# Peptides against a protein of PDB entry 3EFO, part 113

Target 1, 262 residues: chain A of PDB entry 3EFO
Amino acid sequence: SQLADLYKSCETDALINFFAKSAFKAVLHQPLKVIREILVNQTAHMLACYRKNCASPSAASQLILPDSMKVLPVYMNCLLKNCVLLSRPEISTDERAYQRQLVMTMGVADSQLFFYPQLLPIHTLDVKSTMLPAAVRCSESRLSEEGIFLLANGLHMFLWLGVSSPPELIQGIFNVPSFAHINTDMTLLPEVGNPYSQQLRMIMGIIQQKRPYSMKLTIVKQREQPEMVFRQFLVEDKGLYGGSSYVDFLCCVHKEICQLLN

## One batch from the design tools (peptide; made by RFdiffusion4, then SolubleMPNN)

Design b2_p13_3_s2 (from b2_p13_3, 7 letters changed)
Fold by OpenDDE base, seed 4:
Structure b2_p13_3_s2 (fold): chain B 262 residues (1-262), chain A 13 residues (1-13)
Amino acid sequence: as target 1 above (262 residues)
Amino acid sequence: SDSHVEIDIDKLL
């Protein structure tokens, strides 16, 4: 998928892993605000250096990203929005400690998925295909009321259902006649046994097999309370607890770069 | 030439 290709930069993945571990180590002896500033500054400096040394002139309004770093900003924003780097009372100390410890032990691939989840449009499944559906960007704008999406970050798995998700798919997955009949308290999908159900289970299995941790499944209905938790994993959107959207972050980085170069 | 991506910040606003 285009998204998969976009995130194939090993260099950026390694950098994010490094920055994450460095930052998460630093939280023990540095203020969170300082850590966040350092991360932004490092990002800006790296990109400014590239811009300065690139031969091709570009307009001041253009943010230039080398291919090796084309996804650095999005991952960096995700890192900055992680609960470990946020001083919010709404986030429990236990949760921060837990995620910190997890990331400190993650490899490059693990941290990649952790910071930027895989969001799959399950409603587009071809039961005759063994391929995973192409991931979409982690944003509300990519969801649809008619859609069903599977989100996984290596630790959690969510099955999000739009309020207008197709009844036939609901029947296929849950063996119930409608969206309203879905029990969101379940952590396991029923073994319905039809091709669609089997395909979905296979996909979930594939995702799980690649991860070192068993992911708990949460069924989420659009417009129900648990959706709020799910939306926190839509990392390109504005965070509930003050994190910037990806767009806002790009603007921020661009501004910083311009300040460095002018 | 070095491959890169350009993002028009003005268009994102």
Scores: peptide ipSAE 0.432, ipTM 0.901, DockQ to the pose 0.642
Fold by OpenDDE base, seed 5:
Structure b2_p13_3_s2 (fold): chain B 262 residues (1-262), chain A 13 residues (1-13)
Amino acid sequence: as target 1 above (262 residues)
Amino acid sequence: SDSHVEIDIDKLL
């Protein structure tokens, strides 16, 4: 069917870019609450239509996502949780305006990374491999106290270190003997010159490639105050200024779909 | 059948 073909050809990243720009444009003329409702409704309607017209019968408890939209909900949730669309007094007008303008100029690839960061388990690096580690989901549940993670969203880059991160890796990256010795005020990694350091720098370089902005590096130690800022980029978790976790959003979307189809 | 992903919402809760 034409509908089935449409869903097969759909690109989530393009949709999110479109929705983001549309929503951010609408902010100037419509209440934020209305904009958020529209986005949720659009998401629900698209998925409801698929379930009704394209998907095979399935249990009512199942949320059915076409392959082309398998990550649509998570991206949509990220969009909904962006400061531009949040009606919270803690968020300054200037910050909203700034991010709004940024996104309005972003291409599809830029907005994809902006809304859903790359989170890379650096502690798993094979220094002999030229391959990037596979990104993990942006959630605290994917972090490890023994791990070191690199997060990037096109604007910011964070190197997060667990309290129990391997001393040998700390030595390799920072040339210090322990976690406690890491200076989090640095914005550049030292040129230690060992294979691990070189590999990490290479990865950072790859991530920075073709990005319109130079990402500032922030070193984050687990359980220190700056970690709170880092956690805001764990977009699948519940946000500081509101917004649902990814799981909660899935439930919400599912409920809306069911309501549309009943 | 169309390729899709199924998420059991009941299991997520």
Scores: peptide ipSAE 0.443, ipTM 0.904, DockQ to the pose 0.895
Fold by OpenDDE base, seed 3:
Structure b2_p13_3_s2 (fold): chain B 262 residues (1-262), chain A 13 residues (1-13)
Amino acid sequence: as target 1 above (262 residues)
Amino acid sequence: SDSHVEIDIDKLL
């Protein structure tokens, strides 16, 4: 069917870009609550239509996502949790205005990365490989106390270190003997010059490539106070300012779809 | 029917 073909050709990153810009434009004329409701409604309607007209019958407990839109819910949740769409007093008007303006000018690739950061397990680096490590989902559940992770969203870059990060990697990256000796106030990695350090720097360079802004590097130690800022970029988790986790959002969307179809 | 991903919501609760 024409509908089936439409869903097959759908590009989620383009949709998210569109929804983001549409929502952020609407902020000027509509209450935030209404905008959020519209976004959820649009998501549910799109998926309900697919389930009704394109998908094979399945159990009512199943949320059915076309392959082309399998990541739509997670991106949509990220959009809904963006400060521009939140009415929290903790968020300044200036910050909302700033992020609104940023997104309004973003291309598809930029907005994709902005809403859903790239989180790389750099402790798994093969210094002989030219390939980037496979990204993991942006959730605390994917972090490891033994791991070192690089997170980037096009504006910020974080190097997160688990409390049990390998001392050899710490020395390789920072030229210090242990986790405790890492200076989190630095915004640049030292020029250690070993293969691992060079590989990490290369990866950081690749991530920075073709980004409109130079990402400031923040070093984050697990269990230290600044980690709280880093955790806000773990977008699949529950947000600090009341945003739902990805799991909660999936349940919400599923419920709404069921209401539309029954 | 189109190819799709199924998420069991009951398992998420």
Scores: peptide ipSAE 0.455, ipTM 0.908, DockQ to the pose 0.906
Fold by OpenDDE base, seed 1:
Formats: structure tokens, C-alpha cells, sequence
Structure b2_p13_3_s2 (fold): chain B 262 residues (1-262), chain A 13 residues (1-13)
């Protein structure tokens, strides 16, 4: 159908960019609560329309997402959880203003990465491959104490190290004997010169490529206090300031879709 | 029908 073709042509990253800029513009003249409600409502309406007109009948407990919008809910939740759209007193006016202006000027690719970071399992690197490791979902559940992960959102870059990360990788990356010897005050990785170090640096370079801002590197050790900052970028988890997890948001959207269709 | 993903909400709860 014509409508089905329309959904097939939809690009979630473009939609999120549009919704983000629209919402962030609306912040100047509409209550935050109203803006959030509109975003959820728009999401539900789009998906309800798809279910009604394009999808085959399915059980009521099933949330149906067209392939073109399979990640729309997670991005929308990330948008809703952004400090610009939260009215928490813990969030400074300056921070909201800064991020608002930042996003208002972002292109589609930039906003996509900003709202949903890349999280790469660096401990799985093949030093003989130029391919990036497959990104994992931005959730604590995807981390491992034995792993090393690189997170990037176009503005910040984090290298997260599990407490049981392989000593050989620690040596390869930092040229120190163990996890305990890693200096988290470093903003640059040492040039150790081994293949693994070179591969990691290459990956970091690829991530930085074509980004408008130079991403500052923060080294994070699991279970240390600075890890709290890192965890804020695990966007599928519950937000620090009361934002929903991705799972919770899916349930919310599903409920609203059902209400629209019944 | 169009290609789509189905998420069982009951299993997520």
C-alpha cells in the first residue's frame, strides 16, 4: 500500500533529529510536561497507524514496529530523558541551555550518535582486522567485569574497564602491570606501540572521524566513583533523574497504542 | 505484510 511504502521510507535518525529540534524549540514557549506528552503521543500515533493499516493482525500483547522504525522507541526515550526536557532541579539552567543549543545545530548523524552512543567491546578486537567490533546495546547488562568497552556519543569518549579485565590487555593499552595501576586521570592513551594498542587507536580515530567536536577521553574503572558519569550514557537503563528504562518506555508506548486502537 | 519486529510486552514485564 501507499502507506506501507511511506513507512518503509522512514528514517528513524531523521525523525529523531526533527523531533529533538522541534521539542527543544518548543521548550521556549510550552511546558516541559506538555512537550513530553506530545512526543509520546506522536510516537504512539505513528505506530498505531502502522498497526492499523500496514501490519497483519497480532496478539494484543505484541508491540509491532516496522523495520524502518524498530529503533524509534529507544531513541525517543533517549530524547525524553535528555536534560533539556527534564524539569529536575538538579539540572542546572546552564546545562540545559548548553545542550539545547548544541542539539539545535546537530545534523542527523550527530544527533543519532548523541542520543544513542556507540558502545564497543574493545576486549574482542582482532588486531588483524580493520573492521570495528559490533556495537552492543547501551545497558549495564551488556557490560562484563572481564571486558573493556569504548563508549562514544560524539562529544565524550569513555574507556570503561571491568575489574577483571585481562591483564594482558591492560598491559597492551596502558603499559602497566595491572588494573590497579591504571591512571584514570589520563586523557590520552599512551603510545605503547603493540598491535592491540595501534588497533585501538585506529578505532578511536575512526570514531572521531567526521565528528564536529574533539571527544575528550575519560578512562573509567568499574566500581570507582567516576563510573557514575559513565553509567549515565547507558541510555537503555533507568535514568539518574527518573527517566524510564527502554523496557519501561516500550510498555508505556504499547499501552498508549492499545488505547488509541480500542 | 510489511517487514516488522514484534515485541512481546508480556515477556518484558
Amino acid sequence: as target 1 above (262 residues)
Amino acid sequence: SDSHVEIDIDKLL
Scores: peptide ipSAE 0.455, ipTM 0.909, DockQ to the pose 0.900

Design b2_p13_4_s1 (from b2_p13_4, 6 letters changed)
Fold by OpenDDE base, seed 5:
Structure b2_p13_4_s1 (fold): chain B 262 residues (1-262), chain A 13 residues (1-13)
Amino acid sequence: as target 1 above (262 residues)
Amino acid sequence: SSYVAIDIDELLA
C-alpha cells in the first residue's frame, strides 16, 4: 500500500528535525503545553495509523513501531524534554532562546545527535581497533561504577568516570595514579602518549568531525556535583525538570494509540 | 513490513 511505502521511506532523524523545528517555531505563538500535546498526538496518530493499516495482528499490550520509526519515540521524548519546550521557572528565558536558535539552524544529523547524545563505553576500548565502540543507551542504568564513558551531543562532550574506574585506565588517560587525583577543572586531556590515550583522542576527534561547533570537554567524576549536569544528558532517564523517562513515554504513547483505535 | 514490537506489560514488569 502507499501508506506502507510511506512508512518505509520515513527516517526518524528527518522526522525529529521537522518536529523540532516546527515545535520551536510554534513556541513564538502557542503555549508550550499545547505544543507538547500536539507532538504527542502527532506521534500517536502516526503510530496508530500504522497499526491500523499496515501492521500485522498483534496483542493489544504491544506497541508496534515500523522499523523506520523504531527510535521515533525516544527521540520524541528527548524533544519534549528539551528546555525550549519545558515551562519551568528553573530554565531561563535566555537558555530557551539560545537552544531554540541553535536547533532552528541544525541539519538532520546535527539535531539527531543534539537530542540523543552518543554515549560510548571508553573502558571497553580495544586500542588495536580503529572502530568506535558501540554506543550504549543514554541511561544511568547503562553506566557502571567501574566504567568510563564519553558522551557527546554535538555541543558538549563529557568524560564520565565511575568511582571504581580502573586505575590503569585513569593512569592511561590522565597520567595520575587514582580517581581522586583527576582534576576535573581541565578541559583538555593530557597528552600521555600511550596507546589508550591516543585511541581516546582519536575517538574524540572522530566525534568532533563534521560538527559545526567545537565541543567543550567536561570531565565528570561520579558522585561529584558536576555529575548532575551530565545526568541531564542521559535522556532516557526521568528528567530533572519534569520530563518523562523513555519507559514512561512509551507507556504514554501506547495508551494514546489504544485510545485512538478504540 | 518489518516492525518492532514492544511488550508494554513486560516493560512495566
Scores: peptide ipSAE 0.377, ipTM 0.896, DockQ to the pose 0.920
Fold by OpenDDE base, seed 4:
Structure b2_p13_4_s1 (fold): chain B 262 residues (1-262), chain A 13 residues (1-13)
Amino acid sequence: as target 1 above (262 residues)
Amino acid sequence: SSYVAIDIDELLA
């Protein structure tokens, strides 16, 4: 399902903001391992409480999520996989400090976007519509070699192009004849001036609107080296520096809930 | 109250 469907009745954004700030504050006083365990435990306890007191009996193999918290696990997993909470040498101290400080000052909306980026299928744009395309789940499984996707997390913006992106769209966006001709060193889209280009620029503008930071644009070609950076923002997938996929995390949470209730 | 039920076994399949 589209990500838009997940947010309709979600109150998780406030919770995640709280958990994020609490965890990031705790980083100064507690080991990362302990913090991660606490977050998982809190998640499990909340959901276990719901299952015990609010949900109807269900099979042991089922994870029951209240509608208001249906996306709690995915956001929690994103939080757990954030560089601030990861003890990996590949992540510089400066980067951790930077992101920690950023999140500590983020409002609910900002942190929501930060932990779970918007991934928009740009190749589906209707030039006759001013509506934004519906965001898709942040997973490689939702990408298409024939597609073009815009990803934004409030700090970074990526334009990802599949190797088989339609030449017409490439021409529309970059004014070049093919995928191979796209210059990925550009941080700005060219002023092509056609309706598709204008729509894309508008969308980018809307995404940037009311964000506290100006998002730098990175153009990413599928299968090129910079795509690795882009994939880090596909937060439902397995993390580059560890961390579970969303699916794995759900299983983990489910097991812990069962342990609490049994 | 509405809820979402996720079949873990199915999810792993």
Scores: peptide ipSAE 0.363, ipTM 0.891, DockQ to the pose 0.648
Fold by OpenDDE base, seed 3:
Structure b2_p13_4_s1 (fold): chain B 262 residues (1-262), chain A 13 residues (1-13)
Amino acid sequence: as target 1 above (262 residues)
Amino acid sequence: SSYVAIDIDELLA
């Protein structure tokens, strides 16, 4: 059917870009609550329509997503949790305005990365390989106390270190003997010069080259105060300033779809 | 049509 073909041709990143810009434009004329409701409603209606007209019959307990939109919910949740759409006193007007303007000018690729960061397990680097490590889902559940992770969203870059991260990697990256010796006030990695350090720097460079803005590097130690900032970018988890986890959002969307179809 | 099915019950378990 024509409708089925339409869903097959949908690109989630383009949709998110559109929804984001539309919502952020609407902020000037509509209450935030209304905007959020519209976004959820649009998502639910779109998916309900697919289930009704395109998908094979499935159990009521299942959320059915077109393959082309399999990641739409997670991105939509990220959008809904963005500070621009949140009315929280902890978020300054300036910050909202800043992010609004940024997104309004972002291309599809930029907005995709902005809403869903790239999280790389750099502790798994093979110095003999030119391949970048595969990104993991942006959730605390994907972190490891023994691991070191690089997170980038096009505006910020974080190097997260687990409390049990390998001393040899710490030495390789920071030229210090242990986790405790790492200075988190630094914004640049030292020029250690070993293969691992060079490869990490290369990866960081590659990530940076793809972005229009220079990303400031923040070193984050697990269980230290600054980690809270880092955790805000684990977008599949529950947000610090509200907003649902990805799991909760899926349930919400499913419920809404069921209501539409019943 | 190709689709992804997420079991909500399993997700909540």
Scores: peptide ipSAE 0.404, ipTM 0.905, DockQ to the pose 0.916
Fold by OpenDDE base, seed 1:
Structure b2_p13_4_s1 (fold): chain B 262 residues (1-262), chain A 13 residues (1-13)
Amino acid sequence: as target 1 above (262 residues)
Amino acid sequence: SSYVAIDIDELLA
């Protein structure tokens, strides 16, 4: 159908860029509550329309997403959880203004990465491969105490280390004997020169080359206080300032769709 | 067209 073709051609990253800029423009003259409601309603309406006109009959308990929009809800939730759209006194006006201006000038690729970071399992790195490791979902549930992860959102880069991360990898990356010896105040990795270190540097370089801003590196140890900052970028989890988890948002969207169709 | 189905009940379990 013509409608099915429209959904097939729909690009979530472009939509999110559009919605983000529209919403961030609207904050100047509309209440945040109204803006959030509009975004949720738009999401629900689009998906309801698909279900009504394109999707095969399914159980009422199922949320049906077209393949081209399968990640729309998660990105929309990330947008809704952005500090610009949150009415919390803990968020400074300056920070809100800064992020608003940043997003207003971002292209599609930049905004995609900004709202949903890339999280890479570095501990699985094959030094003989030139390919990047497959990204994992941005949730604490995907982390491992034995793992090392690199997170990048186009503005910041984090290297997260589990408390039980392999000493051999720590030695390879930092040239120190153990987790306890890692200096989290450093913003640059040492030039160790081994294959693993070189591969990691290559990955970091590839990520940086595609972004307009130089990303500052922050080294984060699991269970240390600075980890809280890192966890804010695990966007599928519940936000610190009242943002919903991805699961909660899916339930919300499903409920709205059902209300529209019934 | 291809689609993804998410079972909300299972997701909440």
Scores: peptide ipSAE 0.342, ipTM 0.884, DockQ to the pose 0.896

Design b2_p13_4_s2 (from b2_p13_4, 8 letters changed)
Fold by OpenDDE base, seed 1:
Structure b2_p13_4_s2 (fold): chain B 262 residues (1-262), chain A 13 residues (1-13)
Amino acid sequence: as target 1 above (262 residues)
Amino acid sequence: TSSVEIDIEKLEA
């Protein structure tokens, strides 16, 4: 059907860019509550239409997403959780204005990365491979105390280290004997010169070269106070300022779809 | 059209 073809051709990253800019424009003349409701309703309507007209019959308890929109809910939730759309007094007007302007000028690729960061398991690097490690979901559940992860959203870059990170990797990256010796005030990795260090630097370079802004590197140790900043970029988790987890949002969207179809 | 199905009941549990 023509509708099925439309959904096949739909690109979530383009939609999110559109919705983000539309919403961020609307904040100037509409209440935030209304904007959030519109975004949720639009998401629900699109998916309800798919279920009604394109999807094979399935149990009512199932949320059905076309392949082209399989990540629409997670990105939409990230948009809804952005400081620009949150009604929290803890968020300064300046921060809202800054992020609003940033997104208003972002292309599709930039906004995609901005709303959903890349989270790479650096501890799994094969120094003999030129391929980037596969990104993992942006959730604390995907981290490990034994792991080292690189997170990038186009504006910031974080290197997160578990408390039980391998000493050999720590030595390879930082040229220090242990986790405790890592200086988190550093913004540049030392040029140690071993294959692992070189591979990591290569990965960081690849990530950076595709972005319009120079990303500042922040070293984050697990269980230290600054880790809280890093955790805000784990966008599938519950937000600090009341934003829903991805799971919660899926449930919300499902309920809305059911209401539309009943 | 290929689709992904998510069991909401399992997520809520």
Scores: peptide ipSAE 0.470, ipTM 0.918, DockQ to the pose 0.937
Fold by OpenDDE base, seed 4:
Structure b2_p13_4_s2 (fold): chain B 262 residues (1-262), chain A 13 residues (1-13)
Amino acid sequence: as target 1 above (262 residues)
Amino acid sequence: TSSVEIDIEKLEA
């Protein structure tokens, strides 16, 4: 799957790690606007080079990505949308500094997860299976009002619940009869003890495994205020602070490539 | 060399 490729794209992972650290270092010496432009330019140049020298002829309307870099744009967009590179007053200096420092110390695997979170459809859990559910793309379009999703980026963990989440699952996870009864102030799931609860806890444990930081759990109900925070991690969507959607970014990159080649 | 092609016009629609 395309998402599976995201996690297996070692070369892209390394590149993003490099670009992230380089950009975050540059923040100390260069304007954010310039840094963002450089990143986009570098992305376009790399892809333009491929198109010019390696790719088969195709229509100008086509964006061509080599397999090794097929997920570069999505990660690059995530990087560009990171608070460290955004010049918005709504982002506190402390938060920016904190995330900058974190990324500067991250390995390839850590930065990969940080920039593109895992989003797991928990409502699809098979209690008889020890396998993790397949992650979905980090977009609102992949959520459902009937679904329950776990999102993790190595620093934060969110359990998102749709307004129409199955009562059975809610009961299984929280031991309450309905969505309305879920206490979102909890940072830990109750130990309900049923197979579903145990499976979810196991999954959470696996996600937490080998991560350098303990991820705090935030329970998020759809259409409640905290959901806005959660949506910031749906990195393929349009950013809250003006960042582009993945689709928009692809268009942007394509235009830049065309400019380079024409 | 394997590659992925994305139709930008389709994305813009």
Scores: peptide ipSAE 0.464, ipTM 0.915, DockQ to the pose 0.658
Fold by OpenDDE base, seed 5:
Structure b2_p13_4_s2 (fold): chain B 262 residues (1-262), chain A 13 residues (1-13)
Amino acid sequence: as target 1 above (262 residues)
Amino acid sequence: TSSVEIDIEKLEA
């Protein structure tokens, strides 16, 4: 069917870009609450239509996503949780304006990365491999006290270190003997020169490639105050200033779809 | 059409 073909050709990144720009444009003349409702409604209607007209029979308890939209909900939730669309007083007007303007000028790839960061477990790096490590989901549940993770969203880059990060890796990256010795005020990694350090720099370089902005590096130690900022980029979790977790959003969307189809 | 199914009941549990 034509509908089936439409869903097959749908690209989530393009949709998110469209929805983001549409929503951020609407901020100028519509209440934030209305905009958020529209986004949720659009998401639910799209998925409801798919379930009704394209999906194979399945239990009502199942949320069915076409393959092309399998990550749409998570991105949509990220969009909904963006400061531009949040009415929280803790978020300054200037910050909203700034991010609004940024997104309005972003291409499809840029906005995708902006809303859903890349989180890489660099503690698992094979120094002999030229491939990037597989990204993990942006949630605290995917972090490990023994791990070291690199997060990037096109604007910011974070190097997160667990409290129990391997000393050998710390030595490799920072040339210091322990976690406690890491200086988090640094915005650049030292040139240690070992294979691990070199590979990490290479990865960072690859991530930076073709990005319109130079990403500032922030070194984050687990359990230190700056970690709070880092955690805001774990977009599948509940945000500090509101917004649902990814799981909660899925449940919400499912409920809305069911309501539309009943 | 290929699809992904998420068990919402499982998520809520």
Scores: peptide ipSAE 0.490, ipTM 0.922, DockQ to the pose 0.942
Fold by OpenDDE base, seed 3:
Structure b2_p13_4_s2 (fold): chain B 262 residues (1-262), chain A 13 residues (1-13)
Amino acid sequence: as target 1 above (262 residues)
Amino acid sequence: TSSVEIDIEKLEA
């Protein structure tokens, strides 16, 4: 069917860009609550239509996503959790205005990365390989106390270190003997010069490529206070300011779809 | 049409 073909051709990254810009424009004229409701409603309607007209029959307890929209819910949740759409006193007007303006000027690739960061397990790097490590889902559940992860969203770059990070990697990256010796005030990695350090720098360079802004590097130690800032970029988790986890959002969307179809 | 199915009951448990 024509409708089925439409869903097959959908590009989630383009959709999220559109929704983001539309919502952020609407902020000037509509209450935030209404905007959020519209976004959820639009998401539910699209998926309900798919279930009704395109999807094979399945149990009512199943949420069915076309392949082209398999990541739509996670992006939509990230959008809904953005400070521009949150009415919280902890978020300054300046911050809202700043992020609004940023997103309004972002292309599809920029907004994709902005809303859903890349989280790379750099502790798994093979210095003999030129391939980037596969990104993991942006959730605390995907972190490892033994791991080192690089997170980037196009504006910020974080190097997260588990409390049990391998000393050899710490030495390789920072030229210090242990986790405790790492200076988190640094914004640049030292020029250690070993293969692992060079590989990491290469990866960071690749991530920085084609980005309109130079991403400042923040070193984050697990269980230290600054980690809380880093955790805000684990977008699949529950947000600090009351945003839903990805799981909760899926349940919410499913409920809305069921209501539309019943 | 290729699709992904998510078991919501499992997520809620």
Scores: peptide ipSAE 0.494, ipTM 0.923, DockQ to the pose 0.941

